# Designs tried in a protein design run: peptides against a protein of PDB entry 4CIC. Part 215

Target 1, 148 residues: chain A of PDB entry 4CIC
Amino acid sequence: KVSTKGHYGVQAMFDLAQHFGEGPVSLKSIAERQGLSEPYLEQLIAVLRKAGLVKSVRGAQGGYILAREPRDIKVGDIIRVLEGPIAPVESVSQDDPEHSLKFDFSVTKSVWEKVKKSIEEVLDSITLADMLKDAEEAQMAQGYMYYI
Target 2, 147 residues: chain B of PDB entry 4CIC
Amino acid sequence: KVSTKGHYGVQAMFDLAQHFGEGPVSLKSIAERQGLSEPYLEQLIAVLRKAGLVKSVRGAQGGYILAREPRDIKVGDIIRVLEGPIAPVESVSQDDPEHSLKFDFSVTKSVWEKVKKSIEEVLDSITLADMLKDAEEAQMAQGYMYY

## One batch from the design tools (peptide; made by RFdiffusion4, then SolubleMPNN)

Design b2_p28_2_s1 (from b2_p28_2, 14 letters changed)
Fold by OpenDDE base, seed 5:
Structure b2_p28_2_s1 (fold): chain B 148 residues (1-148), chain C 147 residues (1-147), chain A 28 residues (1-28)
Amino acid sequence: as target 1 above (148 residues)
Amino acid sequence: as target 2 above (147 residues)
Amino acid sequence: DKEILEVKKEVGVSQGSILEIPEEAPLP
């Protein structure tokens, strides 16, 4: 599972994408809109800021903005920053020295590498701009469903 | 990550696939070949047996066998038995009632559903027979590197 | 019962795994 950290990190980044170009967004307003505790969001934003995905703006109208355009931020970039490298299994570093065990290890490892690659391809194929577009399309579809 | 349970469960099932047709394999011999504790393997095998992926054979030459041919067991079947449904995120069942939150939730949920589908497609595309073939090919490649 | 709890502690939940739920994350 994407950790709660990865999940809420993508939500927070998506909230910042929805407000991209409107100026700085307060942590309080993001927390309220995303159902997050403000202290938890502060920890997420600190990591995202350190990785250069988010910028802090100082002042009375201060807050946070995306550091790049939504089209230039992949979901995979957010996940790698919050969780590190996508690993489908724990690296059980039991290099068991017996030749048979190394072989079985290599075959099972190849399964997990295929899973890893598939996850990376999906997450790297989705940008915050794609998520914004999907949001607009879903909002239009709901709007049409209330007028019919 | 596939849990340690899923990882070692696939290893144990692969060991049983390598010995398919040779008769029952003891938990001790699987544990020795896979670098697993016998008590941990016993717990894994109990779950796999209850799900009908493994059969127990009783007697002096008793042990475990695959319940189906290696070609009829997907890696996805093993993972679903050991870990349950492949879920890329915790189902945060916070139905936050606010309309905006439901919408943002739907978009983020769609990302995780795409990840789920991709994992399922990969794991359901790999059988224990495919793993056996990959093993044979790698053994041949090593044999050719020593000649 | 006790042994299942100890195996969870020594398997350092590597914080970085897409499929691992860290035990310490408060349930939202």
Scores: peptide ipSAE 0.028, ipTM 0.771, DockQ to the pose 0.123; fails the geometry check
Fold by OpenDDE base, seed 2:
Structure b2_p28_2_s1 (fold): chain B 148 residues (1-148), chain C 147 residues (1-147), chain A 28 residues (1-28)
Amino acid sequence: as target 1 above (148 residues)
Amino acid sequence: as target 2 above (147 residues)
Amino acid sequence: DKEILEVKKEVGVSQGSILEIPEEAPLP
């Protein structure tokens, strides 16, 4: 499961992508649009900013912008920043040296490594630009359904 | 993350697969081999049994066996039984009807659905028989490094 | 006050992994 932090972090980054090129967006505006508490969003944005995915702009029209173009930000980049490395299983502390079954542990580990790799490949294949495109396509589809 | 429950459930099922055809395995024996507490394993096995992945055998040589051949049990089947549906994100309660941003929610949802599908495809592509084969190959590789 | 504190605890315990496994208590 992507944590609530990862989920809302992707939403906040997607909101910033939708406004990319329009100038700085206030945290309040993002929070209102994404249904997030402003204090929670402030914590997310602080992490994303520290990682260099978001820039803070100062002034009367201050706020936040994407630090890169939407095409240069993968969903995987956002998730790794917010959640750290994609781990499909918690490292059960390998520290019980006595149980000789290192072998069974290795096979189950390989299953989780395959899952990890698959998640990474998917999340690294999706950019914020892909999400913007999917949004535009979905809006067009809804628009066509109202005119029919 | 596969929960500790899912992880240890796959280990316990793999242990039963390694002993498939040898007869019933005691929970104690599985617990000792897999480094699990017997009470915890008992809870896992109860769920797996209820789902029809494991059978209980009664008697002096009583214990548990796989209910199907290792090739007929996917890792995905085990995980779905123990964890329920593979959900890449906790369902943020969809119950706030008022926020008009159904659209943004749909796009982010589609990302998580792609992740879900990918996890399902991987876990449904791996059987206990595949894990047994990987185990045999790894044992052979270790045996060749010692000689 | 309590709700904000619970939200903080949920945010704090998710160290580092996309798939939250509930930390069952470490075996002794």
Scores: peptide ipSAE 0.029, ipTM 0.773, DockQ to the pose 0.076; fails the geometry check
Fold by OpenDDE base, seed 3:
Structure b2_p28_2_s1 (fold): chain B 148 residues (1-148), chain C 147 residues (1-147), chain A 28 residues (1-28)
Amino acid sequence: as target 1 above (148 residues)
Amino acid sequence: as target 2 above (147 residues)
Amino acid sequence: DKEILEVKKEVGVSQGSILEIPEEAPLP
């Protein structure tokens, strides 16, 4: 499952993608548009910035921008930065060796590996540019429904 | 994520698939083979039984069997029974309406729907019979490495 | 301070994989 962190991270990155080329966006404005708390967004942005997906711009019109073009940022990149590697099964903490899921059953492991691969393929196939395009298409479709 | 419940449920169902046609398997024997606690397995089996994936057999050689042939049980069926619908994003509990992820952002929702669909397609493409075949192939491959 | 700490726990780098349900999240 994508955590709330991953979800909001994608949302925040998508907001930055929508404003790409318009200059720096304030965290406050992102938080307001995306329905996030500003403090929570600050933490997400700090991680994304450290990973080089976002840049901070200083000045009176300071804020954040995408560090790359929307086409050069995959959803999978955002998610890996925020949550780490995609694991389809709950990692039973190594700390209980007695209840260590001996994932040693090779066949069940292979099922989860197939799931992992499938998730990775999907997330790596979607860029922020693809999301922008999908949003534009959805807006156009809504516009056409209001004119009919 | 597939929870520990889903993982162990698939493991237990696979154990029953390996013994399909041999008669009822005791929970104890499944627990021992799969490295599960018997009480935990009892809970899993109770859910799987209620869903009609497993049958209990009564008698001196009592235990559990698959309710269907291994080919007629998808991994997706097991997971849906144990965990419910596959949700790629953590459902923020509906109980906090203020922090309800307004998943209302249609585009981000579509990403997660694509992930969901992909997971469902994978899990629905794998049967217990496929898993049995993969296990046999793996055993044969190990056998060839020892020769 | 408490809110920042709770937000820090929630935003805590769950080093957990994207698919990781945090161990401590009560299964619904």
Scores: peptide ipSAE 0.028, ipTM 0.767, DockQ to the pose 0.069; fails the geometry check
Fold by OpenDDE base, seed 4:
Structure b2_p28_2_s1 (fold): chain B 148 residues (1-148), chain C 147 residues (1-147), chain A 28 residues (1-28)
Amino acid sequence: as target 1 above (148 residues)
Amino acid sequence: as target 2 above (147 residues)
Amino acid sequence: DKEILEVKKEVGVSQGSILEIPEEAPLP
């Protein structure tokens, strides 16, 4: 499972994508729209900012913006920043040197590597721009359902 | 990450696949080969047995066997039995209906559903027989590196 | 009257978080 951190990080980044080009968005405004606690969002945004996915703007109309265009930010980039490398299994700590020397041709390891690669491919195939498009399409579809 | 439970469950099932047709394998023997604690393995095997992936054999040569051929057991079947449905995100408790700004929830949900489907497809494409074949191929490749 | 304190074993439903690594695999 993507952690709550990864999930909410993607939501916060998507909110910033929806407001891309409109100027800085306040953390309070993001927190209210996304149903997140402001202190939790501050921690997420601090990590995303340090990774260069988000910029802080100072002033009375200060807040946060995407550091890049929505098409240049993959969901995989957000997840890697927040959670680190997508690892489908715990690295059994390399620290037991006695088990390390066996060429642990863990056929099981190869299964998890295939899962990892598959997750990475999916998350790297989805941009914030793709998410914006999917949102627009779904709004139009709902709008048509209310007019029928 | 597949939980330690899923990981070790696949290892234990793979050990049983390696001994398929040789008769019952003791939990102690599996635990020793796979580097697992016997009590932990007992819990895993109990779940796998209840799901019908493993059979217990009674007697002096008692132990466990696969309930089906290795080709008829997918890695996905093992994971679903041990961990339940593959869910890439914790279900945010459906219980707060008010903050159901339904729409934003739908787009992010679709991302995780795509991830879920991709994981399921991979895990359902790999059988214990495929793992046995991969192990044999690797043993042969190592044998050729020593000559 | 021995009040048997029914210790509700909270069956910790290990919500198998695909990304949660459970730390405590007891070593052999």
Scores: peptide ipSAE 0.028, ipTM 0.766, DockQ to the pose 0.134; fails the geometry check

Design b2_p28_2_s2 (from b2_p28_2, 15 letters changed)
Fold by OpenDDE base, seed 1:
Structure b2_p28_2_s2 (fold): chain B 148 residues (1-148), chain C 147 residues (1-147), chain A 28 residues (1-28)
Amino acid sequence: as target 1 above (148 residues)
Amino acid sequence: as target 2 above (147 residues)
Amino acid sequence: DKEILEVKKEVGVSTGSILEIPEEEPLP
């Protein structure tokens, strides 16, 4: 389960990508469009801003923008910022040094490391620009269904 | 985080794979070898048994065995039995039908579906026999470091 | 006896918090 934090963080970043080049968007408008509580979105945006994925613009038309182009932001970058390193297994504290079971632990750990690597590869293969393209393609497909 | 349930379930199934063909193993012996509490292992084994991944053998030398050969049990089969379908995203209740945001939800959902598919492919590509082979290879590598 | 099975439905593999079930825990 992608954490609510990761899921909504990707939604908020995608909303900023859809408005990229149009100027700053208010948190209120993002919250309304993405079905997020404004206080929750404020916390997400604060983390994303601190990580340099978003910029705050000051003034009467102030708000937030992406700090980089949509093509230069991977979904994996957003997730690592919000959730930290992709950890497939909680390291059950390897703190019991005595039991001879180090070997069995290594093989089971290798399974989860393979899963981690696969997730990282997928999330690092998807940019906000890829998501924008997928959105445009789906909107075109919907438009064609209304004209038939 | 692989749930503690998934992690320990794979460990318990791997222990049963290491003893496959040697007859039934006691839950106590698995718990001692895998560093698991026996009560927790009893719960895991009950689920795995109900799903037909393990068999209970009755008698004085009773215990548990794999229900299938290690090559016929995927890690994905174990995880699906213990945790259910691999869900990359909690479905936040799609119950708010009114907001026009169905489209944005579809694109973000597609990202998580790609992650799901990737996890399923990895877990379905690894059998208990592959894990046994990896264990043997690592034991050989350790043996070569001691010589 | 029922309590030990309440290992919260963590989805099998977490990518950090990704495969954790978001409990609606407010960000700390």
Scores: peptide ipSAE 0.029, ipTM 0.770, DockQ to the pose 0.152; fails the geometry check
Fold by OpenDDE base, seed 4:
Structure b2_p28_2_s2 (fold): chain B 148 residues (1-148), chain C 147 residues (1-147), chain A 28 residues (1-28)
Amino acid sequence: as target 1 above (148 residues)
Amino acid sequence: as target 2 above (147 residues)
Amino acid sequence: DKEILEVKKEVGVSTGSILEIPEEEPLP
């Protein structure tokens, strides 16, 4: 499951992508549009800023902007920043020295590694630019339904 | 996330696959081999049995067996039984009727649906027979390192 | 009367990464 943190982090980053090139966006405006609490969004933005995905702009018209173009930010990059590595197989370092010699070729571990790799490949294949394009295509499709 | 339940459920099913054709396996022996608590394994096996993935055999040499051949049991089938649907996008049914008219073409929802589909495809591509084969190949590879 | 154990799906919202392998609870 993508955590609430990952989910809302992608929403907030997508909102910033929709306003890319228009200047700084206030946290309040993002929170209102995305249905997020402002205090929660502040925590997310602090992490994203520290990771260099978001920039803070100071002044009366201050706020936040994407630190890179939408095409240069993968969904996988956002998730890794917010949640850490997509499922480290916690090496059950059973520090039990007697079990340490079992090359724990856990066939089950290989299954979870395949799942992990598949998730990473999907999330790394989607950029904020791809999400913007999908939003435009959806808006066009809705526009055609209202004229029929 | 594959829950603890999903993880240990796959381990228990794999142990039963390794003994497929040898007769019933006791929960105690599975628990000992897989490093599981017997009470926890009892709960897992109860769910798997109810779903028809495992059969109970009665008698002095009673225990559990796979209900199907290892090739006919996908890892995805085990996970769906234990965890339910792989990541239901909780439709934030904000039953707030005023927001109901936004066709919430959440572009973000489509991202999570793609992730869900990829997980399902992987887990449905792996059978217990594939896991048995991978175990045999690994055992052979280890045998070659010792010579 | 077989009490249907309502498996309450505790949606354990574990806040951690997409594939938390649960820590082995230490044996008592």
Scores: peptide ipSAE 0.027, ipTM 0.768, DockQ to the pose 0.122; fails the geometry check
Fold by OpenDDE base, seed 5:
Structure b2_p28_2_s2 (fold): chain B 148 residues (1-148), chain C 147 residues (1-147), chain A 28 residues (1-28)
Amino acid sequence: as target 1 above (148 residues)
Amino acid sequence: as target 2 above (147 residues)
Amino acid sequence: DKEILEVKKEVGVSTGSILEIPEEEPLP
C-alpha cells in the first residue's frame, strides 16, 4: 500500500512543482491548499529535505522549494524516500529446512516480485513534470466545458 | 501492501493447487506445509469458501479442494476475495469547495489509478496453473544442480 | 474471546486500498 505518507508526500511535492520557479512556498500555504495538517506536512517535508528532494529557504519570504526540476523527480523517487524500497512481502519464516517449503516460498515470492516490478515501473515512469502536464490538460478541459 | 491475508491466501490456494485431483486436503496439513497457524488458515479458507474458490468435503477423509481448476483461478481473483477490490486512495476530504484542491486530488488520484491498473493486470495474468508450472521448473532446476 | 488475528498490513499490494489513508497518525 502506498501509505498516507506516500500519498500526501506526492501531493506536497506536486504543490511545490506547481510553484516551481515562483520562489519558496510556506508549509502553511501548502497545508491549506492540500488539506493537510501543518504538523504532518512538517514531518513529511523533513524527510523529503533530508533525502535532497526539497530545499528550505530561510528568511521572511522563506519556505520550501523543489531541490530539482519537476522533470528530474519521479513519483518513484518520492515513494522510495517516504516508504523505503517497495519490500516484497516480508519473508515468512525462512527457518523450515525442508526443500518443499523453500520451494513454495520461492513461487509465491515470484508473484509478489512481479507485482513489485510493475509498481516500480509505473512510479518510475511518472515525473512531477508529467503530473503538471496532466494538470494543465485537465484545467483546459474544464475551461472549455464552462464556455460551451 | 498485499496484506499477510492476501499473501497467505495465495499460499494456501497454491497448496490446494499442488494437491488438485488428489482429493480433499486437511487444514492442518496445509497449515503445517505452509507454516501457517491453523486458526488463521481457518479464517482465510472460510472467506475463500464463501467466495466459491474453495469447496469443503465432509467426512473422515474430509478437507478442502479448489472449487475450479488451477488454470481458472487467477491470483487477482484470490486477492479480490480476501482484500476486496484494489481501492484507489480513499478520497481525502471532498469537503473543501475550492477548485484547486479538487484538481490536485484528480492528478494525484490518476497516479494511483495507474498503479492500481498495473497491479490488477499482473495479478490477473497469473493463474494457479502458472504458479504450478513455475514450481515444476524450479524443482527441475534444483534437481539438475545436484547432479 | 476470538482473537481477531491482527493482520500486519505489510508493504505489498493490498487490494483493499493501495493507499490506506490512516488518520493523522504521527510518523513513527
Scores: peptide ipSAE 0.028, ipTM 0.774, DockQ to the pose 0.136; fails the geometry check
Fold by OpenDDE base, seed 3:
Structure b2_p28_2_s2 (fold): chain B 148 residues (1-148), chain C 147 residues (1-147), chain A 28 residues (1-28)
Amino acid sequence: as target 1 above (148 residues)
Amino acid sequence: as target 2 above (147 residues)
Amino acid sequence: DKEILEVKKEVGVSTGSILEIPEEEPLP
């Protein structure tokens, strides 16, 4: 399960990727394009900035930019920053000693570890550059459907 | 996200797989072995029974059995029964029209669809029979470390 | 720190791990 935080974080980072090289983008403009509340986006951007995925630019045309090239930012990097480690099953907090999964049967754990690995491999295989390419291909395909 | 319901459901189904062919297993015995509350397990078993993954047996030695062979039950089948469709992103309930993801940008959706597909492929590749085999191999490996 | 936690509760943004197992909601 990707949280809304992870989902919107990827959207906001993708918007910044689309404007990469055009200079700083205002949070307002990102919020408007992505259908996000500006206050919510401010919170996401604060986390992403602290993690070094985005940079703030000061000035009359101030805003945010990607801190790295789109090819150097994986979807997995964004998700780990916003949500922490990808865990397929919540670690039942060790704090209930009576219902602590003493018998986390090694076999069921191995199933969830396989799921985790699979999610990580997918998210780490997709960069913001790959997403940009997919968007361009989708736009071209739509353009071709209007000319046929 | 696999819920606790999915996790414990797979554990309970695996316990039933370990006893497959031995006859009906009591909910109490499953609960004790798997560290589950009996009332919680009753609720899980009710759902699994309704979905036709388990059968209730009546009598003095009554209990539950797998409705199919362990090889014919995928982990993905159990999860879909207990949690519904594997959704990698919480569907923002369509009921808030103002915050409805109007711009589910096709590209971000495609990322989550790739994640979904990957989870489904993994869970559909693992049967209860595969889990039984993995358990036997693990027991053998422990047995060899004691020698 | 508290204000950020309260806003997180109100916005229903469960800070939960992508794979937070909700606690035992008693099935109705």
Scores: peptide ipSAE 0.023, ipTM 0.763, DockQ to the pose 0.067; fails the geometry check

